# Peptides against a protein of PDB entry 4JHK, part 147

Target 1, 212 residues: chain A of PDB entry 4JHK
Amino acid sequence: EDYKIQSFDLETQKLLKTALKDPGSVDLEKVSSVIVDQSLKDQVFSREAGRICYTIVQAEAKQTNGSVFRRNLLNRLQQEFKAREETRKRSTQEWVCLVSFICNIFDYLKVNNMPMVALVHPVYDCLFRLAQSDALKNEEEVDCLVLQLHRIGDQLEKMNVQLMDELFNLLRDGFLLQEDLSSMGRLLLLEILEFRAGGWKLSDTAQKYYYS

## One batch from the design tools (peptide; made by RFdiffusion4, then SolubleMPNN)

Design b2_p24_6_s4 (from b2_p24_6, 9 letters changed)
Fold by OpenDDE base, seed 3:
Structure b2_p24_6_s4 (fold): chain B 212 residues (1-212), chain A 24 residues (1-24)
Amino acid sequence: as target 1 above (212 residues)
Amino acid sequence: EKVLEPLSDEELEALIEKDLESME
């Protein structure tokens, strides 16, 4: 199976490929650090990062019954989550990359075929932050919010429908009441409101856009 | 407006460890 890691230098690509096939032969802490660092810079990569992380976790479990990679990954994720407000202050781009990464890890790194419970509140917290008035006025943050809800909204709702209801109350209020939304931002909010109302079902066109 | 209160560091760590254990 091919992984989209062309954004890394050749040496790092080799490291990642080795981790995918023979995780016991590489420094898995370094691997996790590299993946997180790149995910904080490239939102597109963050989705691939989830898939890569899942594969490495499975490979390590199969090879050595170890969990070094996932532990390092989650520890780093926790550190970044804790610093999310400072990250947002420093760089909106890094902030939305962080949210995207956390959401994609939630999507791919499952435990017994179920989402990790530990990530439910962090994901919701990030989405709630994106749903605040100061964030909704920024298209970059709205894009991130709507994208994640398209990708994992149905899964998140299954984990906690009450939080999802509260989140969408904020989105509805933003759509209806906030004056400084961009035209595109308003359209995106309307679309996601209708998306949930329709049972999180995508049209063929939307399916291609959000999952390809 | 509603704002979600994040989990404490201790609560988050406990949940992470719980999930890690379940993955073994």
Scores: peptide ipSAE 0.103, ipTM 0.723, DockQ to the pose 0.840
Fold by OpenDDE base, seed 1:
Structure b2_p24_6_s4 (fold): chain B 212 residues (1-212), chain A 24 residues (1-24)
Amino acid sequence: as target 1 above (212 residues)
Amino acid sequence: EKVLEPLSDEELEALIEKDLESME
């Protein structure tokens, strides 16, 4: 498969390609750091990053039965998660990139076709933060929230339905009670409320928007 | 307002290990 890594310099591209094919020959901590750094800058890349990370994890497991890359990746994610409020203050763009990346890693880095338990609470905490009134008034944050719920909402609910119920209570209250929502933000909240009510089934219109 | 505590490093490692064990 072809991986979208053209945004990196040639040396880094070579590093990533080597990690994908021969992970035992490279510094996997460095590889994980490079991927996380770029994912914090480019939300579009975060989706590709999930696929890249999964491939590296599989390659390392097959080659050396190791898990060095995954461990370093998750450790870095934990560090970024702990600093999430500071990141949000510094840049809304970096904040939504962080959320997007964590959610995409949750989606791709599965063990026995199941999500990693270690990521469940961090993902929910990020989504709960996006569901607060100060975030719901920002269309960029609402876009991020709704996008992640379309992608991984059904999986998250299976991990913890109680947290999902609490999250959607906040979204319902935001839709009904919050006055400073943008028109698009209000429409997105309504859509995601209906999306879950319909059993997390994607409409043709939503599919084109979120997966184009 | 709902805010969850981040996992400690030890808790994160423990969960990672459990996930790895499930692969065996």
Scores: peptide ipSAE 0.036, ipTM 0.645, DockQ to the pose 0.573; fails the geometry check
Fold by OpenDDE base, seed 2:
Structure b2_p24_6_s4 (fold): chain B 212 residues (1-212), chain A 24 residues (1-24)
Amino acid sequence: as target 1 above (212 residues)
Amino acid sequence: EKVLEPLSDEELEALIEKDLESME
């Protein structure tokens, strides 16, 4: 299997590769920390990080029946989540990376082929924050919001349809009532409204845009 | 306007445990 970890130094790459194959032989807390740190800086890596995390979780479960990595990962995510407002204030880029990472972990880190219940509310809370008027005026935040909803919206809705309804009420209001949206932001909101209304099904054009 | 509160450490741990149990 090939994992995109070229952004790390050689020593860290070795650490990650070892964690993927022999998780019991490495410091899994350190591994989780490294993955989170990089994911907070690189939104593209966040997607790959989800897959990496899942593989490590499965490897550890098979090797030692342990869950040290997942525990440390989720603890770190919780810490970052609690500090999300500070992160947003400091750096919009880091904030959207955080959201992206949490959403990607939600997407990949399945338990019994189902999303982790523990991540449902944190994910929704992040998306609700992105749906506030002060965030909707920032195209970078709108991009993040819409991207995550495209990727995991259907799964999230299955976990809690009431929260999804409330979220989309905010998005509808933003689209219709907020005047300081960018042109692209407005288009993205419209598109995601239509996307859900269409049953979370991607068109060929949308498929290329979001997943190619 | 919906405002969600973050999970406490205890709540998170409890949910994680439930997820682990579902894997058994």
Scores: peptide ipSAE 0.064, ipTM 0.688, DockQ to the pose 0.590; fails the geometry check
Fold by OpenDDE base, seed 5:
Structure b2_p24_6_s4 (fold): chain B 212 residues (1-212), chain A 24 residues (1-24)
Amino acid sequence: as target 1 above (212 residues)
Amino acid sequence: EKVLEPLSDEELEALIEKDLESME
């Protein structure tokens, strides 16, 4: 199995490769930090990071029955989550990377094929923040919001349908009432509203857009 | 405006522990 870690320097690549196969031989706190740091800069990597994290978690569990990596990862995510407003203010790009990463971890880091309960509220909070008027006017944030809902919306709804209803009420209101949405933003909101209404089923066009 | 409060460190650790226990 190959992992997309070419963006790292050779030393870090070696560290990650070792973590994937022999997690007990490396500093897993450092590994988690490296993964999070890169994910906050590269939204494309954030999805791969989810897969990498899952593999490391499984490898550590199998090797030592430990959970050091996952604990460090989640603690770091919690720290970043708490600072999310400052991150958003500083950099929209870092903010959407943070949201993407948290959502990707939610998607990949399953416990008995179920999402981690610890991530449910943080994910919803991020999505609710993206659903606010000041965020909906930014196409980059709308792209992020809609992308995550396409990827994990059905899973999130299963965890808390009430929050999902509330979230989509905001999206509906944004679509109908907000005047400073971009044309594409408005189209994306409409699409995601219809996507959920259709039972979270992708069209061929949407499949290509969100998973290419 | 809908804003959720982040979990406290204690709450997060408790949930992490719960999830870990469910794997056993």
Scores: peptide ipSAE 0.096, ipTM 0.717, DockQ to the pose 0.605

Design b2_p24_7_s2 (from b2_p24_7, 8 letters changed)
Fold by OpenDDE base, seed 5:
Structure b2_p24_7_s2 (fold): chain B 212 residues (1-212), chain A 24 residues (1-24)
Amino acid sequence: as target 1 above (212 residues)
Amino acid sequence: FVPSTDEEVDAALEEELAKVDELL
């Protein structure tokens, strides 16, 4: 398979390719660190990172019955999650990259074709943080929130519908009551409210209105 | 906004890791 890893230098690209094919021949702790570091800088890469991580996990399991890569990946992710408020204060860009990465790991790193239960609350915590008034006024955070809900909202709801209801109550209140939303932010909130109401799908009419 | 506690997250992660290791 072809993976989008052009953002890395050639040596690191070789390392990643080797990890995908022969994980036992590389330092999987180093590989996990490289992927996390890049995902925290590049929001676009975070989607590809999820796919790469899943492939490495499967390859290591098949080759050595090991879980070194997954363990290191999740430990690092937990550390970043715990420091999320400091990250947000330091850099909105890094914060939305972190959220995107966590959500994409949730999306791709399945166990028996099911989401990892341990990631459910961390994902919701991130989305709830993005739904607070101080975050909703920032269009970059609204973009991130709406993007993640488009990608994994249906899966998250299946894991915990009560939390999803609470989250969307906040989004509704933000849309209706918050005065300092940007025009685009308000539009995006309306769109995602309609998206969920439509069963996590857009009607043809809505698709044209919001994205054409 | 009611975040999960660090302790709860740690415990859940450890349990999940243990389960996954048994399956792999």
Scores: peptide ipSAE 0.026, ipTM 0.540, DockQ to the pose 0.866; fails the geometry check
Fold by OpenDDE base, seed 2:
Structure b2_p24_7_s2 (fold): chain B 212 residues (1-212), chain A 24 residues (1-24)
Amino acid sequence: as target 1 above (212 residues)
Amino acid sequence: FVPSTDEEVDAALEEELAKVDELL
């Protein structure tokens, strides 16, 4: 599999590749740190990091019956999540990377082929934050919000439909009532509203309208 | 218990994740 780790230097790439295949031979605490750090700086990586993380988790469990990587990963994730407001204030880019990373972990780090229940509220908290008026006026945050909903919205809804309804009420109100949305932001909100209304799918007509 | 299949890995993870669920 291609895990898209080209953003790392060659030495780190080697470390990650080894972690994916032979986790017992590397410092998995270091690996987790590297992944989180990069996920906070590189949105391309952050949206793909979940798959990498899950693979390492499985590999370690299978090889050594260990959980060092997951433990360190989740501990770091918790720390970053708790500091999310400060992160947002410091850097919108890092904030959206954090959200993307958390959502991606939700998407891939499954137990019994189900999302981790513990991640449901953290994910919703992030999405609700992006759905606030002060965030909706920022196109970068809208991009992030819509991207995550496209990727994991259906899964999140299955975990808690009430929260999803509440979230989309905010998005609808933002679309209809908020004055300082960018044109693209407004378009993205409309698209995601229609996306959910269509059962988390786009019709061929809608696909062409929005993306062609 | 040593996981050998994906299902076994998931089961083992479930047990371990109970310890970290409260952290998130």
Scores: peptide ipSAE 0.021, ipTM 0.529, DockQ to the pose 0.044
Fold by OpenDDE base, seed 1:
Structure b2_p24_7_s2 (fold): chain B 212 residues (1-212), chain A 24 residues (1-24)
Amino acid sequence: as target 1 above (212 residues)
Amino acid sequence: FVPSTDEEVDAALEEELAKVDELL
């Protein structure tokens, strides 16, 4: 597998590679901290970090039957989630990176091939925050919202259809009623409304229209 | 917009952590 860790320095890359192959030989708390820190700075990494985390979890389980990495990872995520409003105020970029990372963890870090129930509400809380009027006017936040719904919307709906209905009511109202949306933001909202209406799928014609 | 409380998140997290530890 190709892990996108080129943004780290060489020593940290070595640390991560060792965690993937021989997790018992490294400080897994430190590894989890490094991954979370970088995920807040690098959106490309934050989008893919869940796969790395899953692999480390599996490697540790196989090697030592341990769960130190997962525990530390989730604890750190919880801390960052609790501080999400402060993060958003400080940096929109860090905020959307945080959302991307949490959604990616939800997507990859499954238990018995099912999403972790504990992550459902935190993910919805992030998406609901992105669906507020003050966020919908920011194209970067709309991009993040729509991207996550494309990736994990169908899974989230299976976990709680009521929350998904409520979320999409906000998106519909934003599309129809909010005046300060960018043209691209409005287009993305329309696309995601159609995406869900089509069973979380896009036709070839729609794909060409929205992304040509 | 109905955010989850920190207490609810904490409780759910602890429950999931316990379940995962049993599986790993």
Scores: peptide ipSAE 0.024, ipTM 0.526, DockQ to the pose 0.834
Fold by OpenDDE base, seed 4:
Structure b2_p24_7_s2 (fold): chain B 212 residues (1-212), chain A 24 residues (1-24)
Amino acid sequence: as target 1 above (212 residues)
Amino acid sequence: FVPSTDEEVDAALEEELAKVDELL
C-alpha cells in the first residue's frame, strides 16, 4: 500500500516503514513527532497522515497491545493545537496543514469504530477559527474549512449538532455579510451550505452545477 | 460547469442565490 511518504528522506522513510510493520522496533515517540512535523509542512501528507497513523496504531495494538504511538501522537497534537494561534500567525500554510491533520486524525483514528470524543472540541475549535471573519477573507483558509467539512462534517454533526449549527451560522453570516470574501470563497461557502442541507452529500443538481 | 474567472463565479453565485435562498 502506498502511504505517500516520498517527501521524507530515505532514512525517515525507512523509519516510517518499520513503524508500519514492526512498531515495537522503533522509537514511536520519534515517529509521531516526525509525522506531525511533516504534516505541518505538507498538506498532501497531512491528509494522508491519518491513514498512516491508523495503521501504526493498529500494528502496535496487534504486536504488543500497546498504545505508545497514539499517546505520543495525541500529546504532540494537543501541543500543536494549543499553539494554533501562534502557528496561524507564523504561517497560514502550517495552520491549515495543522487543521487538516487534526481533522484527518479525527477521521481515521477511531476507538471501537467511533470518533474519539476528545477530538470533537479541538476539531470544532479549529473550524470555528477558520469561520471567523479574519480567516474567511483568506482563500487558503476557506479551502481548508470547506474541505474538512466535506470530509468529516457528517461525523462531526453526529457528535454535536449544536456546535455544527453554530458553525454554519457563522458561515452563513460570512457568506451574506462579509464584504472582503473572494468570489471563489463565497462560492465555496454557498456550496458547503448546500452540502450540509443535502445531508452532507451533493444532490444531482448540485453536482452538475458545481462540478460539470 | 465549473467557473474559472471571478466574473463567472459572480454570475454563478447570483444564479445560485435565487435557487437556494432558503439555505441562508
Scores: peptide ipSAE 0.007, ipTM 0.286, DockQ to the pose 0.014; fails the geometry check

Design b2_p24_7_s4 (from b2_p24_7, 10 letters changed)
Fold by OpenDDE base, seed 2:
Structure b2_p24_7_s4 (fold): chain B 212 residues (1-212), chain A 24 residues (1-24)
Amino acid sequence: as target 1 above (212 residues)
Amino acid sequence: FTPVSDEELDKALEEELKLVDELL
């Protein structure tokens, strides 16, 4: 499998590659820390980190029956989530990276082939925050919101349709009523409204855009 | 080297998720 780790220096890339193949030979606490840190500053990586994390979890379980990596990962994720408002205040970029990372972890770290129930509310909390008026006026936050809904919206809805309905009520209201949206933001909201209305189905073109 | 099944991994993960759920 190809993993998007080009943003790391060569030494760290080697560390990650080793963790993927031979997790018992590396410091998995350090690995988890590196992944989270990079996910908070690299949007591209934050969107793909879940796949890497899942692979490491699987590898460690098979090799040593251990869970050091997963434990540290989830603990760090929890810490970052709890501090999300401060993160947003400090840096919109870090905030959207955090959301992307959390959503990606939700997408890839499945239990019994199902999304992690423990992450459902945290994910929704992040998306609801992005759906508030003060966030909708920021195109970067709208981009993040719409992207995550494209990627995991169908899964999230299956986990809690009531929250999804509430979320989309906010998005509809934002689209219709909020005046300080950017033109692109407004278009993105319309697109995601239509996307859900269409049953979360992507066109071939959209599939390439979001998942290539 | 002691390989574990997917089911065993899932069970271990479920236990850990309980802890996460309590803290989130």
Scores: peptide ipSAE 0.027, ipTM 0.543, DockQ to the pose 0.042
Fold by OpenDDE base, seed 5:
Structure b2_p24_7_s4 (fold): chain B 212 residues (1-212), chain A 24 residues (1-24)
Amino acid sequence: as target 1 above (212 residues)
Amino acid sequence: FTPVSDEELDKALEEELKLVDELL
């Protein structure tokens, strides 16, 4: 069993397994709520929850031609997104889990092999929030920002190059001008700036420098 | 996951389900 599923009680594990194999036999609204709730608590699950969601979406589509799970999932995500500032105020951990989850949904939940256009602005809004000075001083938020850009930055840029340019202008300014960045935070910003400049790739030398 | 035909989509779905099952 994967760590993500092991974090659930046995009943919920059974529910998720059934949803993956026979989605028509379970309450898919409940399944979606359970996944979102756990994604907000567990970053390991949050970063991989998109895979589970995608599989359930595909299974439901093939079994019943339905989209109940996806609809409920996206509705819940919208609610959490709207409340993101309050979430950040309450818990940085929940906030970065939320960002991670929405980015993973963007990455996995594609339509005709393309990212959902409706998620582009919400994802950018989250990343722009992480790029503000009050967030850049928190290494946990910088870690999240850099991780998401490594994961989906190239895809996001294809959806809107202008927004990506604006985002990286903020990151460059933060790197150069902000005084209260941690040493690691500053290094991570530099790394991601170089990562994009290199076409969303790192040289072997750069890889060793930043991740050795 | 970039299937072109219905058959490829079905195969990809089956493989994805197997992978997820192995992780659970």
Scores: peptide ipSAE 0.019, ipTM 0.448, DockQ to the pose 0.028
Fold by OpenDDE base, seed 1:
Structure b2_p24_7_s4 (fold): chain B 212 residues (1-212), chain A 24 residues (1-24)
Amino acid sequence: as target 1 above (212 residues)
Amino acid sequence: FTPVSDEELDKALEEELKLVDELL
Protein backbone atom coordinates (compact mmCIF):
# COMPACT_ATOMS: atom_id res chain seq x y z
CA GLU B 1 0.00 0.00 0.00
CA ASP B 2 1.20 3.49 -0.88
CA TYR B 3 1.54 5.74 2.16
CA LYS B 4 2.36 8.81 0.01
CA ILE B 5 5.61 9.75 1.69
CA GLN B 6 7.26 10.96 -1.52
CA SER B 7 7.32 14.54 -0.26
CA PHE B 8 10.05 13.59 2.23
CA ASP B 9 13.73 13.25 1.42
CA LEU B 10 15.11 9.76 0.96
CA GLU B 11 16.56 9.52 4.46
CA THR B 12 13.27 10.47 6.06
CA GLN B 13 11.37 8.11 3.77
CA LYS B 14 13.61 5.32 4.98
CA LEU B 15 12.95 6.32 8.58
CA LEU B 16 9.19 6.23 8.03
CA LYS B 17 9.32 2.91 6.21
CA THR B 18 11.33 1.44 9.07
CA ALA B 19 8.82 2.80 11.57
CA LEU B 20 6.04 1.07 9.64
CA LYS B 21 7.80 -2.30 9.60
CA ASP B 22 10.16 -2.29 12.60
CA PRO B 23 9.11 0.52 14.95
CA GLY B 24 11.26 -0.77 17.81
CA SER B 25 14.42 0.08 15.87
CA VAL B 26 13.75 3.82 15.40
CA ASP B 27 13.23 6.93 17.49
CA LEU B 28 9.43 7.08 17.53
CA GLU B 29 9.40 10.56 19.03
CA LYS B 30 11.37 11.78 16.03
CA VAL B 31 9.02 9.93 13.68
CA SER B 32 5.97 11.54 15.27
CA SER B 33 7.50 15.02 15.05
CA VAL B 34 8.40 14.53 11.38
CA ILE B 35 4.86 13.44 10.55
CA VAL B 36 3.29 16.39 12.36
CA ASP B 37 5.71 18.89 10.82
CA GLN B 38 4.99 17.65 7.31
CA SER B 39 1.25 17.52 7.93
CA LEU B 40 1.28 21.23 8.78
CA LYS B 41 2.80 22.23 5.42
CA ASP B 42 1.48 19.59 3.00
CA GLN B 43 -2.27 19.35 2.54
CA VAL B 44 -2.09 16.08 0.62
CA PHE B 45 0.02 14.47 3.31
CA SER B 46 -2.15 15.82 6.12
CA ARG B 47 -5.11 13.95 4.63
CA GLU B 48 -3.13 10.69 4.55
CA ALA B 49 -1.21 11.06 7.81
CA GLY B 50 -3.92 9.40 9.89
CA ARG B 51 -3.56 6.14 8.01
CA ILE B 52 0.23 6.22 8.38
CA CYS B 53 -0.05 6.92 12.09
CA TYR B 54 -2.55 4.12 12.62
CA THR B 55 -0.26 1.66 10.88
CA ILE B 56 2.71 2.68 13.05
CA VAL B 57 0.58 2.37 16.18
CA GLN B 58 -0.47 -1.13 15.17
CA ALA B 59 3.07 -2.13 14.27
CA GLU B 60 4.46 -0.95 17.62
CA ALA B 61 1.69 -2.67 19.55
CA LYS B 62 2.33 -5.94 17.76
CA GLN B 63 6.13 -5.78 17.96
CA THR B 64 6.82 -4.44 21.44
CA ASN B 65 3.36 -4.01 22.98
CA GLY B 66 4.34 -0.37 23.23
CA SER B 67 2.54 2.93 22.71
CA VAL B 68 5.46 5.37 22.54
CA PHE B 69 4.52 6.64 19.10
CA ARG B 70 0.88 7.32 19.97
CA ARG B 71 1.84 9.13 23.17
CA ASN B 72 4.31 11.38 21.38
CA LEU B 73 1.89 12.00 18.53
CA LEU B 74 -0.94 13.02 20.85
CA ASN B 75 1.38 15.21 22.90
CA ARG B 76 2.42 17.08 19.77
CA LEU B 77 -1.21 17.34 18.62
CA GLN B 78 -2.09 18.83 21.97
CA GLN B 79 0.62 21.46 21.55
CA GLU B 80 -0.43 22.35 18.01
CA PHE B 81 -4.11 22.50 18.95
CA LYS B 82 -3.32 24.84 21.82
CA ALA B 83 -1.44 27.12 19.41
CA ARG B 84 -4.10 26.90 16.65
CA GLU B 85 -4.96 30.62 16.65
CA GLU B 86 -1.31 31.58 16.24
CA THR B 87 -1.03 29.04 13.44
CA ARG B 88 -4.09 30.55 11.74
CA LYS B 89 -2.59 34.05 11.98
CA ARG B 90 0.69 32.83 10.54
CA SER B 91 -0.76 30.83 7.65
CA THR B 92 -4.27 29.86 6.58
CA GLN B 93 -2.71 26.95 4.72
CA GLU B 94 -1.00 25.63 7.85
CA TRP B 95 -4.22 26.10 9.80
CA VAL B 96 -6.36 24.06 7.40
CA CYS B 97 -3.61 21.44 7.26
CA LEU B 98 -3.71 21.22 11.05
CA VAL B 99 -7.49 20.78 11.02
CA SER B 100 -7.24 18.16 8.29
CA PHE B 101 -4.57 16.30 10.25
CA ILE B 102 -6.53 16.30 13.51
CA CYS B 103 -9.65 15.10 11.69
CA ASN B 104 -7.68 12.31 10.02
CA ILE B 105 -6.22 11.21 13.34
CA PHE B 106 -9.76 11.13 14.71
CA ASP B 107 -10.87 9.05 11.74
CA TYR B 108 -8.05 6.47 11.82
CA LEU B 109 -6.74 6.26 15.38
CA LYS B 110 -9.50 4.11 16.80
CA VAL B 111 -9.40 2.49 20.22
CA ASN B 112 -11.36 -0.75 20.45
CA ASN B 113 -12.85 0.16 17.07
CA MET B 114 -14.19 3.42 18.51
CA PRO B 115 -13.07 7.02 18.06
CA MET B 116 -10.92 8.39 20.86
CA VAL B 117 -13.27 10.38 23.07
CA ALA B 118 -10.45 12.80 23.89
CA LEU B 119 -10.40 14.00 20.26
CA VAL B 120 -14.13 14.72 19.90
CA HIS B 121 -14.15 18.20 21.38
CA PRO B 122 -10.87 19.29 19.75
CA VAL B 123 -12.28 18.30 16.35
CA TYR B 124 -15.54 20.15 17.00
CA ASP B 125 -13.58 23.16 18.26
CA CYS B 126 -11.67 23.28 14.98
CA LEU B 127 -14.85 22.97 12.93
CA PHE B 128 -16.60 25.63 14.99
CA ARG B 129 -13.64 27.94 14.36
CA LEU B 130 -14.01 27.33 10.62
CA ALA B 131 -17.73 28.12 10.93
CA GLN B 132 -17.12 31.63 12.33
CA SER B 133 -17.85 34.58 10.04
CA ASP B 134 -14.20 35.55 9.62
CA ALA B 135 -13.41 32.05 8.40
CA LEU B 136 -16.49 31.44 6.23
CA LYS B 137 -15.48 34.33 3.97
CA ASN B 138 -12.28 32.44 3.06
CA GLU B 139 -12.78 29.73 0.45
CA GLU B 140 -9.76 27.77 1.67
CA GLU B 141 -11.28 27.48 5.14
CA VAL B 142 -14.74 26.63 3.75
CA ASP B 143 -13.17 23.94 1.56
CA CYS B 144 -11.51 22.46 4.63
CA LEU B 145 -14.68 22.59 6.71
CA VAL B 146 -16.83 20.92 4.08
CA LEU B 147 -14.20 18.30 3.31
CA GLN B 148 -13.90 17.25 6.96
CA LEU B 149 -17.67 17.10 7.41
CA HIS B 150 -17.92 14.88 4.34
CA ARG B 151 -15.26 12.57 5.77
CA ILE B 152 -16.12 12.33 9.45
CA GLY B 153 -19.41 14.22 9.96
CA ASP B 154 -21.48 11.10 10.51
CA GLN B 155 -18.99 9.78 13.09
CA LEU B 156 -18.87 13.12 14.91
CA GLU B 157 -22.64 13.33 15.05
CA LYS B 158 -22.80 9.91 16.68
CA MET B 159 -20.37 11.16 19.33
CA ASN B 160 -22.30 14.37 20.05
CA VAL B 161 -25.45 15.32 18.15
CA GLN B 162 -25.93 18.51 20.17
CA LEU B 163 -22.62 19.97 19.02
CA MET B 164 -23.40 18.97 15.45
CA ASP B 165 -26.76 20.75 15.63
CA GLU B 166 -25.05 23.86 16.96
CA LEU B 167 -22.41 23.71 14.24
CA PHE B 168 -24.99 23.42 11.48
CA ASN B 169 -26.99 26.28 12.95
CA LEU B 170 -23.89 28.41 12.35
CA LEU B 171 -23.53 27.07 8.82
CA ARG B 172 -27.19 27.75 8.06
CA ASP B 173 -26.87 31.28 9.39
CA GLY B 174 -23.72 31.78 7.34
CA PHE B 175 -25.45 30.58 4.20
CA LEU B 176 -28.54 32.74 4.75
CA LEU B 177 -27.17 35.86 6.41
CA GLN B 178 -23.48 36.37 5.69
CA GLU B 179 -22.97 38.82 2.82
CA ASP B 180 -19.28 38.37 2.05
CA LEU B 181 -19.37 34.67 1.16
CA SER B 182 -17.91 33.80 -2.20
CA SER B 183 -20.21 32.14 -4.71
CA MET B 184 -18.27 28.90 -4.28
CA GLY B 185 -18.36 29.21 -0.50
CA ARG B 186 -22.12 29.66 -0.56
CA LEU B 187 -22.50 26.69 -2.87
CA LEU B 188 -20.37 24.51 -0.58
CA LEU B 189 -22.38 25.49 2.49
CA LEU B 190 -25.63 24.65 0.73
CA GLU B 191 -24.19 21.32 -0.37
CA ILE B 192 -23.09 20.32 3.12
CA LEU B 193 -26.45 21.38 4.58
CA GLU B 194 -28.16 19.11 2.09
CA PHE B 195 -25.59 16.38 2.70
CA ARG B 196 -26.42 16.14 6.40
CA ALA B 197 -30.15 16.52 5.77
CA GLY B 198 -29.89 13.53 3.48
CA GLY B 199 -28.35 11.37 6.21
CA TRP B 200 -24.76 12.20 5.30
CA LYS B 201 -25.31 11.06 1.73
CA LEU B 202 -25.32 12.88 -1.59
CA SER B 203 -27.67 11.99 -4.43
CA ASP B 204 -26.36 11.52 -7.95
CA THR B 205 -28.24 14.63 -9.05
CA ALA B 206 -26.70 16.70 -6.27
CA GLN B 207 -23.26 15.31 -7.06
CA LYS B 208 -23.54 16.52 -10.64
CA TYR B 209 -24.91 19.89 -9.60
CA TYR B 210 -22.21 20.76 -7.07
CA TYR B 211 -19.19 19.02 -8.56
CA SER B 212 -19.71 19.09 -12.37
CA PHE A 1 -27.64 31.93 16.90
CA THR A 2 -24.55 32.92 18.88
CA PRO A 3 -21.09 31.92 17.66
CA VAL A 4 -18.87 29.91 19.96
CA SER A 5 -17.02 32.32 22.23
CA ASP A 6 -13.33 32.26 22.99
CA GLU A 7 -14.19 31.46 26.57
CA GLU A 8 -16.22 28.42 25.59
CA LEU A 9 -13.42 27.27 23.33
CA ASP A 10 -10.89 27.67 26.13
CA LYS A 11 -13.06 25.64 28.49
CA ALA A 12 -13.39 22.89 25.93
CA LEU A 13 -9.63 22.93 25.43
CA GLU A 14 -8.95 22.63 29.16
CA GLU A 15 -11.33 19.70 29.46
CA GLU A 16 -9.78 17.95 26.51
CA LEU A 17 -6.24 18.56 27.72
CA LYS A 18 -7.16 16.78 30.94
CA LEU A 19 -8.64 13.88 29.02
CA VAL A 20 -5.58 13.59 26.81
CA ASP A 21 -3.31 13.61 29.84
CA GLU A 22 -5.33 10.80 31.36
CA LEU A 23 -5.18 8.83 28.15
CA LEU A 24 -1.39 9.14 27.95
Scores: peptide ipSAE 0.022, ipTM 0.497, DockQ to the pose 0.145
Fold by OpenDDE base, seed 4:
Structure b2_p24_7_s4 (fold): chain B 212 residues (1-212), chain A 24 residues (1-24)
Amino acid sequence: as target 1 above (212 residues)
Amino acid sequence: FTPVSDEELDKALEEELKLVDELL
């Protein structure tokens, strides 16, 4: 498997590779911290980090029947989530990376092929924050919002359709009523509205319209 | 929509961690 860890220095790459293969031989708390830290800085990594995390979780479970990595990961994630408003204020880039990472963890870090229930509300909270007027005016945040909904919207809806309805009410209102949306932002909102309406799938017509 | 409180999140995470530990 190809793990996108080229953004790390060589020492850290070695650490991660070892964690993937022999988690019992490394400091898994450190590994979790490294992954979270990098996920907050690198959007490409943040959206792929879930797979790495899941692999480490599985490797540790198989090797030692342990859960040190998962526990540390989730604890750190909780801390970052709690500080999300400060993160957003400090750096839009880090904020969208955080959201991307949380969503990616939701997508990959499953138990018995089911999403972790504990992550449902945090994910929704992040998406709702992105759906607020002050966020919708920022194309970077809209990009993030729409990307996550494309990736995990169907799964998330299955966990709580009521919250998804509420979220999309905000997106609809943003699309229709908010004046300071960028042209691209408005287009993205329209696309995601149609995407959900189509059962989280693009029709052939829609695909041609948006991506031809 | 009301964001989940920190307390609720803490409880949810604790429960999830316990559940995961039981399953893995």
Scores: peptide ipSAE 0.027, ipTM 0.567, DockQ to the pose 0.899

